Peptides against a protein of PDB entry 5VVV. Designs and how they scored, part 55

Target 1, 276 residues: chain A of PDB entry 5VVV
Amino acid sequence: FLCGVVEGFYGRPWVMEQRKELFRRLQKWELNTYLYAPKDDYKHRMFWREMYSVEEAEQLMTLISAAREYEIEFIYAISPGLDITFSNPKEVSTLKRKLDQVSQFGCRSFALLFDDIDHNMCAADKEVFSSFAHAQVSITNEIYQYLGEPETFLFCPTEYCGTFCYPNVSQSPYLRTVGEKLLPGIEVLWTGPKVVSKEIPVESIEEVSKIIKRAPVIWDNIHANDYDQKRLFLGPYKGRSTELIPRLKGVLTNPNCEFEANYVAIHTLATWYKSN
Target 2, 276 residues: chain A of PDB entry 5VVV as posed
Amino acid sequence: FLCGVVEGFYGRPWVMEQRKELFRRLQKWELNTYLYAPKDDYKHRMFWREMYSVEEAEQLMTLISAAREYEIEFIYAISPGLDITFSNPKEVSTLKRKLDQVSQFGCRSFALLFDNIDHNMCAADKEVFSSFAHAQVSITNEIYQYLGEPETFLFCPTEYCGTFCYPNVSQSPYLRTVGEKLLPGIEVLWTGPKVVSKEIPVESIEEVSKIIKRAPVIWDNIHANDYDQKRLFLGPYKGRSTELIPRLKGVLTNPNCEFEANYVAIHTLATWYKSN

## One batch from the design tools (peptide; made by RFdiffusion4, then SolubleMPNN)

Design b2_p13_3_s3 (from b2_p13_3, 5 letters changed)
Fold by OpenDDE base, seed 2:
Structure b2_p13_3_s3 (fold): chain B 276 residues (1-276), chain A 13 residues (1-13)
Amino acid sequence: as target 1 above (276 residues)
Amino acid sequence: MEEAKKRYFEAAL
């Protein structure tokens, strides 16, 4: 069971010292996972093709080593979906080289994120792939196999919550393709009924699990505030029954952008997780 | 909430 934090917000990423402090807190609270997915980290999303500099490599190696020291699984995410051409073997090779570099930093767990992107493929991809889901699954499976089938590999769908599913969760052709074609060793991220789900009912997890043919990892935006920087979400982790735990592969909370605001959010997630 | 994510997406294009 993956339980911890995704740094998945828009806005200023956490500094390395905040991330190290996070790992210490995660260990102390018996949480086990950190997903590196800061939207405004240039080489994560907008410039995903760009290799890390020597200085950035040293920082990431230090960060990954710190996660290991605190027994926290460091999952490196990349979000190539803004401008990747899925059918272009050079793009696939570029993605492979980027993940090879991160593997050299000592990273063993990875994520491919296709959240917050356009549903349209370019003309070249439309000639090769039957749908956007087929394109995403193809590259995700290829990367997963290329990396030697790492123990933890996550996929974030473009339809990552109930309100983004067309026509709905149980009938989504996109999620059906993901469920049928994504290799079974790849975990699927899910956010619940909405982008920010006040509640995640058990029935909603059973519904999505059926179509994706696996238990999801929750990307939980309950404490996310990147959409409203005038607000801090200081309340407890709530609106999730502990009956979800046996029906999930994990829960990763995407909390407030302000690192210092997240004590209650993360601590109460840990209390929730340990209450089962 | 969906509109907020759309705004971020639109700002990134």
Scores: peptide ipSAE 0.068, ipTM 0.800, DockQ to the pose 0.130; fails the geometry check
Fold by OpenDDE base, seed 1:
Structure b2_p13_3_s3 (fold): chain B 276 residues (1-276), chain A 13 residues (1-13)
Amino acid sequence: as target 1 above (276 residues)
Amino acid sequence: MEEAKKRYFEAAL
């Protein structure tokens, strides 16, 4: 069971010292996972093709080593979906080389994210792939196999919540393709019925699990404030039954952008996880 | 809330 934090917000990323402090807190609270997915890290999303510099490489190696020291699984995410051409072998090779570089930093766990992108494929991709889901699954499976089938590999769908599914969760052709064609060793990220789910009912997890043919990992936006930086979400982790735990592969909370605001959010997630 | 996150994404790009 993956339990911890995703740094998955828009806005100013956490500094390396905040991330190291997070790992210490996660270990102390018997949480086990950190997903590196800061939207405004330019080499994560906007410039995903760009290799890390020597200085950035040293920082990431130090961060990954610190995660290992605190027994925290460090998952490196990349979000190529803004401008990748899925059918172009050069784009696939560029993605492989970027993940090879991160593997050399001692990273062993990875995520490929297709959240917050347009559903439209370019003309070249439409000639090769039957749908956007087929294109995404093809590259995800290829990357997963290329990396030697790492123990933890995550996929974030473009339809990552109930309200983004067309016509609905159980009938989505996109999620059907993901469930049927995504390799079984790849985990699927999900935010619940909504982008910011006030509640995540058990029945909603049973519905999505059936179509994706696996238990999801919850990307939980309950404490996210990137959409309204005038607000801090300081309340406890709530609106999730402990009956979800045996029905999930994990829970990763995407909390407030302000690192110091997240004590209650993360501590109460840990209490919730240990209550099962 | 979903529209707000989508608007933030659209404004950040």
Scores: peptide ipSAE 0.071, ipTM 0.815, DockQ to the pose 0.136
Fold by OpenDDE base, seed 3:
Structure b2_p13_3_s3 (fold): chain B 276 residues (1-276), chain A 13 residues (1-13)
Amino acid sequence: as target 1 above (276 residues)
Amino acid sequence: MEEAKKRYFEAAL
């Protein structure tokens, strides 16, 4: 069971010292996972093709080593979906080289994120792939296999919540393709019925699990505030039955952008997780 | 980029 934090917000990424402090807190609270997915980290999303510099490499190596020191699984995410051409072998090879570099930093767990992108394929991809889901699954499976089928590999669908599913969760052709074609060793990220789910009912997890043919990892935006700078959610982790735990592969909270605001968010997630 | 972020924000509010 993956339990911890996703740094998955828009806005200023956490600094390396904050991330190390996070790992210490995660260990202390018996949490086990950190997903590196900061939307405004340039080489994560906007410039996903760009290799890390020597200085950036040293920082990431140090960060990954710190995660290991605190027994935290470091999952490196990349979000190529803004401008990748799925049918272009050069794009696939560029993605491979980027993940090879991160593998050299000592990273062993990875994620491909296709959240917050348009559903439209370019003309070249339409000639090769039957749908956007087929394109995403194809590259995801290829990368997963290329990396030697790492123990933890995550996929974030473009339809990552109930409100983004067309026509709905159980009838989504996109999620059906993901469920049928995504290799079984790849985990699927899900935010619940909404992007910010006030509640995640058990029945909603059973519904999505059926179509994706696996238990999801919850990307939990309950404490997210990147969408409203006037919002600061300092309340406890709530609206999730502990009956979800046996039905999930994990829960990763995407908390407030303000690092120091997240004590209650992360601590109460840990309490929730240990209550089962 | 901006449109995708906008959709996220609109769906989160």
Scores: peptide ipSAE 0.157, ipTM 0.850, DockQ to the pose 0.900
Fold by OpenDDE base, seed 4:
Parts: structure tokens; C-alpha cells; sequence
Structure b2_p13_3_s3 (fold): chain B 276 residues (1-276), chain A 13 residues (1-13)
């Protein structure tokens, strides 16, 4: 069971010292996972093709080593979906080289994120792939196999919540393709019925699990404030039955952008997780 | 959140 934090918000990423402090807190609270997915990290999303500099490499190596020191699984995410051409072997090779670099930093767990992108494929991809889901699954499977089938590999679908599913969760051709074609060792991220789910009913997890043919990892936006930085979500982790725990592969909270605001959010997630 | 993310996405294209 993956339980911890995703740094998955828009806005100023956390500094390395905050991330190390996070790992210390996660260990202390018996949480086990950090997903590196800061939307405004240029080399994560907008410039995903760009290799890390020597200085950035040193920082990431240090960060990954710190995660290991605190027994936190460091998952490196990349979001190529803004401008990748899935059918272009050069794009695939570029993605491979980027993940090879991160593997050299000592990273062993990875994620491919296709959240917050347009559903439309380019003309070249439409000639090769039957759908956007087929394109995403193809590259995801290829990368997963190329990396030697790492123990933890995550996929974030473009339809990552109930409100984004067309026509709905149980009938989504996109999620059906993901469920049928995504290799079984790849985990699927999900935010619940909404992007920010006030509640995640058990029945909603059973519904998505059926179509994706696996238990999801919750990317939980309950404490996310990147959409309204005038608000801080200081309340407890709530609106998730503990009956979800046996039906999930994990829960990763995407909390407030303000690192210092997240004590209650993360601590109460830990309490929730231990209450099963 | 959906509207804010959409606006961010639209501004990044």
C-alpha cells in the first residue's frame, strides 16, 4: 500500500530542504511514499525533454538519497503529454534517455502523467493509434518494460476522475482501453468522483476498479489549494472510509502549496491509514 | 479546481 504525499500542485515547488523535512515527517508517521510531480518544474512537464544539468542532477541525487535514508519510496513523475508525439520514435527515445538519467540518480520508481492535457491526438498519432488511450498505453507499456519493469510504476490517466470520464466512469472507452491494455504491473492514479473530491465513496472506487481492472492509487486533492491560494486547507483528512484501504493500491495526498500548512493534512492521513 | 487547471493548461499552450 503506497501512502504518503504527491508534490503535484501548480505553483512554486517545494525546496529541497522542505522535501527532506517531509521525508522525516513521513517516516515518523509511518508513511512510505513521495511522488515527485511538481507541475511547474520545467523539466517535469513543459520541458520534459530537457536533461538535468550537473547541478540539478546533484540536487536530485541528494534528494533521492535522503528519501532512501528515511525509508521513503521516491517516485519520479514526468508529464510529457503537453506536446509529445506518441508515434515518433525520437520522442520515445528522448523520454527513455530522460528516465535513464533519473535512474542513474538512484531512482527506481517512476510515473507517467497524462493529466491536465487535451484529449486530441496530433495527425501523426491518429494514423498510428486507434485512440488517445491507445497512444498513452503504448508508450507507458514500452517505458515500463524498457526500465526493466520497476516494482512501482504509476500512470495518471487523462480521465483521472469521475467528472472527466466520457460518458461516465463505467462506460468510458478511454478507461476501458487503459484497463484492457495497460500492463498489470502498472498502477493507475485516480482523484475520485471529482478533481477535488470532498468524499470518495466505496462504490465509486469499485466502479473505477472494475473498468481499469485494478485497485487505483488515490491522488488525493482534498488539501490542494493551488486552485485558490487565498485558502489554506488545514482540516483533517476526511470523507474517505477506512473501507477504502483494502480496495486501493495507495493514497498520495496532494496538499497545500505552503509546505508549513500541511502538518494536519499529512498527520491525519497517517492516522486514517493506521486505523484499518 | 477544474476551471483553474483548464486556464493553466490553456495558458501553457
Amino acid sequence: as target 1 above (276 residues)
Amino acid sequence: MEEAKKRYFEAAL
Scores: peptide ipSAE 0.061, ipTM 0.798, DockQ to the pose 0.154

Design b2_p13_3_s4 (from b2_p13_3, 7 letters changed)
Fold by OpenDDE base, seed 3:
Structure b2_p13_3_s4 (fold): chain B 276 residues (1-276), chain A 13 residues (1-13)
Amino acid sequence: as target 1 above (276 residues)
Amino acid sequence: FEKARERYKKAAL
């Protein structure tokens, strides 16, 4: 069971010292996972093709080593979906080279994210792939296999919550394709019925699990505040029955952008997880 | 790029 934090927000990424402090807290609270997915980290999303510099490499190596020191699984995410051409073998090779570099930093766990992108493929991709889901699954499976089928590999769908599913969760052709074609060793990220789910009912997890043919990992936006700079979520982790735990592969909280604001959010997630 | 952030923000509210 993956339990911990996704740094998945829009806005200023956490600094390396904050991330190391996070790992110490995660270990102390018996949490086990950190997903590196900061939306405004340039080489994560907007410039995903760009290799890390020597200085950036040293920082990432140090960060990954610190995660290992604290027994935290470091999952490196990349979000190529803004401008990748799925049918272009040069794009696939560029993605491979980027993940090879991160593998050299000692990273063993990876995520490929297709959240917050347009559903429309370019003309070249439409000639090769039957749908956007087929394009995403194709590259995801290829990358997963290329990396030697790492123990932890995550996929974030474009339809990552109930409100993004067309026509709905159980009838989504996109999620059906993901469920049918995504290799079984690849985990699927999900935010619940909404982007920010006040509650995640058991029945809603059973519904999505059926179509994706696996238990999801919850990307939990309950404490996310990047969508409204006037909000700060200091309340406990709630609206999730512990009956979800046996029905999930994990829970990763995407908390407030302000690192210092997340003590209650992360601590109460840990309490929730240990209460099962 | 900003369009992606705007879509998320609109759906999160």
Scores: peptide ipSAE 0.532, ipTM 0.927, DockQ to the pose 0.941
Fold by OpenDDE base, seed 5:
Structure b2_p13_3_s4 (fold): chain B 276 residues (1-276), chain A 13 residues (1-13)
Amino acid sequence: as target 1 above (276 residues)
Amino acid sequence: FEKARERYKKAAL
């Protein structure tokens, strides 16, 4: 069971010292996972093709080493979906080389994120792939196999919540393709019925699990504030039955952008997790 | 880039 934090928000990423402090807190609270997915990290999303500099490499190596020191699984995410051509072998090779570099930093766990992108493939991809889901699954499976089938590999679908599913969760051709074609060792991220789910009913997890043919990892936006920086979510982790725990592969909270605001959010997630 | 962020923000509100 993956339990911890995703740094998955838009806005100023946390500094390395905040991330190290997070790992210390995660260990202390018996949480085990950190997903590196800061939307405004340039080499994560906008410039996903760009290799890390020597200085950036040293920082990431130090961060990954710190996660290991605190027994926290460091998952490196990349979000190529803004401008990748899935059918272009050069794009696939560029993605491979980027993840090879991160593997050299000592990273062993990875994520491919296709959240917050347009559903339209380019003309070249439409000639090669039957659907957007087929294109995403193809590259995800290829990367997963290329990396030697790492113990933890995550996929974030473009339809990552109930409200993004067409026509709905149980009938989505996109999620059906993901469930049928995504290799079984790849985990699927999900935010619940909504982008920000006040509640995640057990039945809603059973519904999505059936179509994706696996238990999801919750990307939990309950404490996310990047959509409205005038709000701070200081309340406890709530609206999730502990009955979800045996029905999930994990829960990663995407909390407030303000690192200092997240004590209650993360601590109460830990209490929730340990209560089952 | 901005359109994707805007779509997320609108759906989160």
Scores: peptide ipSAE 0.542, ipTM 0.928, DockQ to the pose 0.931
Fold by OpenDDE base, seed 1:
Structure b2_p13_3_s4 (fold): chain B 276 residues (1-276), chain A 13 residues (1-13)
Amino acid sequence: as target 1 above (276 residues)
Amino acid sequence: FEKARERYKKAAL
């Protein structure tokens, strides 16, 4: 069971010292996972093709080593979906080289994220792939196999919550393709019925699990505040039954942008996880 | 890029 934090918000990323402090807190609270997915890290999303500099490489190596020191699984995410051409072998090779570089930093766990992108393929991709889901699954499976089938590999769908599914969760052709064609060793991220789910009912997890043919990892936006910088979410982790735990592969909370605001959010997630 | 962020924000509210 993956339990911990995703740094998955829009806005200023956390500094390396905040991330190291997070790992210390995660270990102390018997949480086990950190997903590196900061939306405004340029080489994560907007400039995903760019290799890390020597200085950036040293920082990432130090961060990954710190995660290992605290027995925290470090998952490196990349979000190529803004402008990737899936059918272009040069784009696929560029993605492979970027993940090879991160593997050299000592990273062993990875994620491909296709959240917050347009559902339209370019003309070249339409000639090769029958749907957007087929294009995403093809590259994800290829990368997963290329990396030697790492123990933890995550996929974030474009339909990552109930309100983004067309016509709905159980009838989505997109999620059906993901469930049928995504390799079984790849985990699927999900935010619940909504982008920010006040509640995640057990029945809603059973519905999505059936179509994706696996238990999801919850990307939990309950404490996310990047959509409204005038608000801080200081309340406890709530609106998730402990009956979800045996029905999930994990829970990763995407909390407030302000690192110092997240003590209650993360501590109460840990209490919830241990209550099963 | 900004359009994607604004879609997320609108759906989160």
Scores: peptide ipSAE 0.550, ipTM 0.930, DockQ to the pose 0.939
Fold by OpenDDE base, seed 4:
Structure b2_p13_3_s4 (fold): chain B 276 residues (1-276), chain A 13 residues (1-13)
Amino acid sequence: as target 1 above (276 residues)
Amino acid sequence: FEKARERYKKAAL
């Protein structure tokens, strides 16, 4: 069971010292996972093709080593979906080289994120792939196999919540393709019925699990505030039955942008997880 | 790029 934090918000990423402090807190609270997915990290999303500099490499190596020191699984995410051409072998090779570099930093767990992108493929991809889901699954499976089938590999769908599913969760052709074609060792990220789910009913997890043919990992936006910087979510982790735990592969909270605001959010997630 | 962020923000509210 993956339980911890995703740094998955828009806005200023956390500094390396905050991330190290996070790992100390995660270990102390018996949480086990950190997903590196900061939306405004240039080489994560907008410039995903760009290799890390020597200085950036040193920082990431240090960060990954710190995660290992605190027994936290460091998952490196990349979000190529803004401008990748899935059918272009050069793009696939570029993605491979980027993930090879991160593998050299000692990273062993990875994620491909296709959240917050348009559902439309370019003309070249439409000639090769029958749907956007087929294109995403193809590259995800290829990368997963290329990396030697790492123990933890995550996929974030473009339809990552109930409100983004067309026509709905159980009838989504996109999620059906993901469920049928995504290799079984690849985990699927999900935010619940909404982008920010006040509640995640058990029935909603059973519905999505059926179509994706696996238990999801919750990307939990309950404490996310990047959509409204005038708000801080200081309340406890709530609206998730502990009956979800045996029906999930994990829960990764995407908390407030303000690192200092997240004590209650993360601590109460840990309490929730240990209550089952 | 901003369009994607704005879509997320509108759906999160």
Scores: peptide ipSAE 0.552, ipTM 0.931, DockQ to the pose 0.931

Design b2_p13_4_s1 (from b2_p13_4, 7 letters changed)
Fold by OpenDDE base, seed 1:
Structure b2_p13_4_s1 (fold): chain B 276 residues (1-276), chain A 13 residues (1-13)
Amino acid sequence: as target 1 above (276 residues)
Amino acid sequence: SWREEFRKAALAD
């Protein structure tokens, strides 16, 4: 069971010292996972093709080593979906080289994210792939196999919540393709019925699990504040029954952008996890 | 921007 934090917000990324402090807190609270997915990290999303510099490499190596020291699984995410051409072998090779570099930093767990992108393909991709889901699954499976089938590999769908599914969760052709064609060793991220789910009913997890043919990992936006910088979400983790725990592969909270605001959010997630 | 589309979705929910 993956339990911890995803740094997945829009806004100023956390500094390396905040991330190291997070790992210390996660260990103390018996949480086990950190997902590196900051939307405004340029080499994560907007400039995903760009290799890390020597200085950036040293920082990432130090961060990954710190995660290992605190027994936290460090998952490196990349979000190529803004402008990748899935059918172009050069794009696939560029993605492979980027993940090879991160693997050389000592990273062993990875995520490929297709959240917050247009639900379309270019003309070249339409000639090769039957649908957008087929294109995403093809590259995800290829990357997963290329990396030697790592123990933890995550996929974030473009339809990552109930409100984004067309026509709905149980009938989505996109999620059906993901469930049928995504290799079984790849985990699927999900935010619940909504982008920011006030509640995540057990029945809603059973519905999505059926179509994706696996238990999801919850990307939980309950404490996210990147959509409203005038608000801080300081309340406890709530609206999730402990009956979800045996029905999930994990829960990763995407909390407030302000690192110091997240004590209650993360501590109460840990209490919730241990209550099962 | 996708930041703005995300914000709209998050606030509509």
Scores: peptide ipSAE 0.431, ipTM 0.915, DockQ to the pose 0.881
Fold by OpenDDE base, seed 3:
Structure b2_p13_4_s1 (fold): chain B 276 residues (1-276), chain A 13 residues (1-13)
Amino acid sequence: as target 1 above (276 residues)
Amino acid sequence: SWREEFRKAALAD
């Protein structure tokens, strides 16, 4: 069971010292996972093709080593979906080289994120792939296999919540394709019925699990505040029955952008997880 | 921007 934090917000990414402090807190609270997915990290999303510099490499190596020191699984995410051409072998090769570099930093766990992108394929991709889901699954499976089928590999769908599913969760052709074609060792991220789910009912997890043919990892936006700079969510982790735990592969909270605001968010997630 | 679309979606929920 993956339990911890995704740094998945829009806004200023956490600094390396904050991330190391996070790992100390995660270990102390018996949480086990950190997903590196900061939307405004240039080489994560906007410039995903760009290799890390020597200085950036040293920082990432140090960060990954710190995660290992605190027994935290470091998952490196990349979000190529803004401008990748799925049918272009050069793009696939570029993605492979980027993940090879991160593998050299000592990273062993990875994620491909296709959240917050347009559903439209370019003309070249439409000639090769029958749907956007087929394009995403194809590259995801290829990368997963290329990396030697790492123990932890995550996929974030473009339809990552109930409100984004067309026509709905159980009838989504996109999620059906993901469920049928995504290799079984790849985990699927999900935010619940909504982008910011006030509640995640058990029945909603059973519904999505059926179509994706696996238990999801919850990307939990309950404490996210990047969408409203005037909001700080300082309340406890709630609206999630502990009956979800046996029905999930994990829970990763995407908390407030303000690192120091997250004590209650992360601590109460840990309490929730240990209450099962 | 996708930040704005995310913001709209997150606020619509």
Scores: peptide ipSAE 0.426, ipTM 0.910, DockQ to the pose 0.916
Fold by OpenDDE base, seed 4:
Structure b2_p13_4_s1 (fold): chain B 276 residues (1-276), chain A 13 residues (1-13)
Amino acid sequence: as target 1 above (276 residues)
Amino acid sequence: SWREEFRKAALAD
């Protein structure tokens, strides 16, 4: 069971010292996972093709080493979906080289994220792939296999919540393709019925699990505030039955952008997780 | 921008 934090918000990423402090807190609270997915890290999303500099590499190596020191699984995410051409072998090779670099930093767990992108393929991809889901699954499977089938590999679908599913969760051709074609060792991220799910009913997890043919990892936006910088979500982790725990592969909270605001959010997630 | 679309989605929910 993956339980911890995803740094997945829009806005200023956390500094390395905050991330190290996070790992210390996660260990103390017996949480086990950090997903590196900051939307405004240029080399994560907008410039995903760009290799890390020597200085950035040193920082990431140090960060990954710190995660290991605190027994936190460091999952490196990349979000190529803004402008990748899935059918272009050069794009696939570029993605491989980027993940090879991160592997050299000592990273062993990875994620491919296709959240917050247009549900459209370019003309070249339409000639090769029958759907957007087929394109995403193809590259995801190829990368997963190329990396030697790492123990933890995550996929974030473009339809990552109930409200983004067309026509709905159980009838989504996109999620059906993901469920049928994504290799079984790849985990699927999900935010619940909504982008920011006030509640995640058990029935909603059963519904999505059926179509994706696996238990999801919750990317939990309950404490996310990047959409409203005037709000801080200081309340407890709530609206999730403990009955979800045996039906999930994990929960990763995407908390407030303000690092110091997240004590209650993360601590109460830990309490929730241990209550099963 | 997708930041704006995300914000709209997150606020609509």
Scores: peptide ipSAE 0.412, ipTM 0.909, DockQ to the pose 0.915; fails the geometry check
Fold by OpenDDE base, seed 5:
Structure b2_p13_4_s1 (fold): chain B 276 residues (1-276), chain A 13 residues (1-13)
Amino acid sequence: as target 1 above (276 residues)
Amino acid sequence: SWREEFRKAALAD
């Protein structure tokens, strides 16, 4: 069971010292996972093709080493979906080289994120792939196999919540293709019925699990505040029955952008997880 | 921008 934090918000990423302090807190609270997915990290999303500099490499190596010191699984995410051409072998090779570099930093767990992108394929991809889901699954499976089938590999679908599913969760051709064709060792991220799910009913997890043919990992936006900088979500982790735990592969909270605001959010997630 | 679309989605929910 993956339990911890995703740094998945828009806005100023956390500094390396905040991330190290996070790992110390995660260990202290018996949480086990950090997903590196900061939307405004240029080499994560907008410039995903660009290799890390020597200085950035040293920082990432130090961060990954710190995660290991605190027994926290460091998952490196990349979001190529803004401008990748899935059918172009050069794009696939560029993605491979970027993940090879991160593997050299000592990273062993990875994620491919296709959240917050257009549902349209370019003309070249339409000639090769039957649908957008087929293109995403093809590259995800290829990368997963290329990396030697790492123990933890995550996929974030473009339809990552109930409200983004067309026509709905149980009838989505996109999620059906993901469920049928994504390799079984790849985990699927999900935010619940909504982008920011106030509640995640057990029945909603049973519905999505049926179509994706696996238990999801919850990307939990309950404490996310990047959409409204005037709000801080200081309340407890709530609206999730402990009956979800045996039906999930994990829960990763995407909390407030303000690192110092997240004590209650993360601590109460840990209490929730241990209450089962 | 996708930041704006995400914000709209998160506030619509």
Scores: peptide ipSAE 0.392, ipTM 0.903, DockQ to the pose 0.882

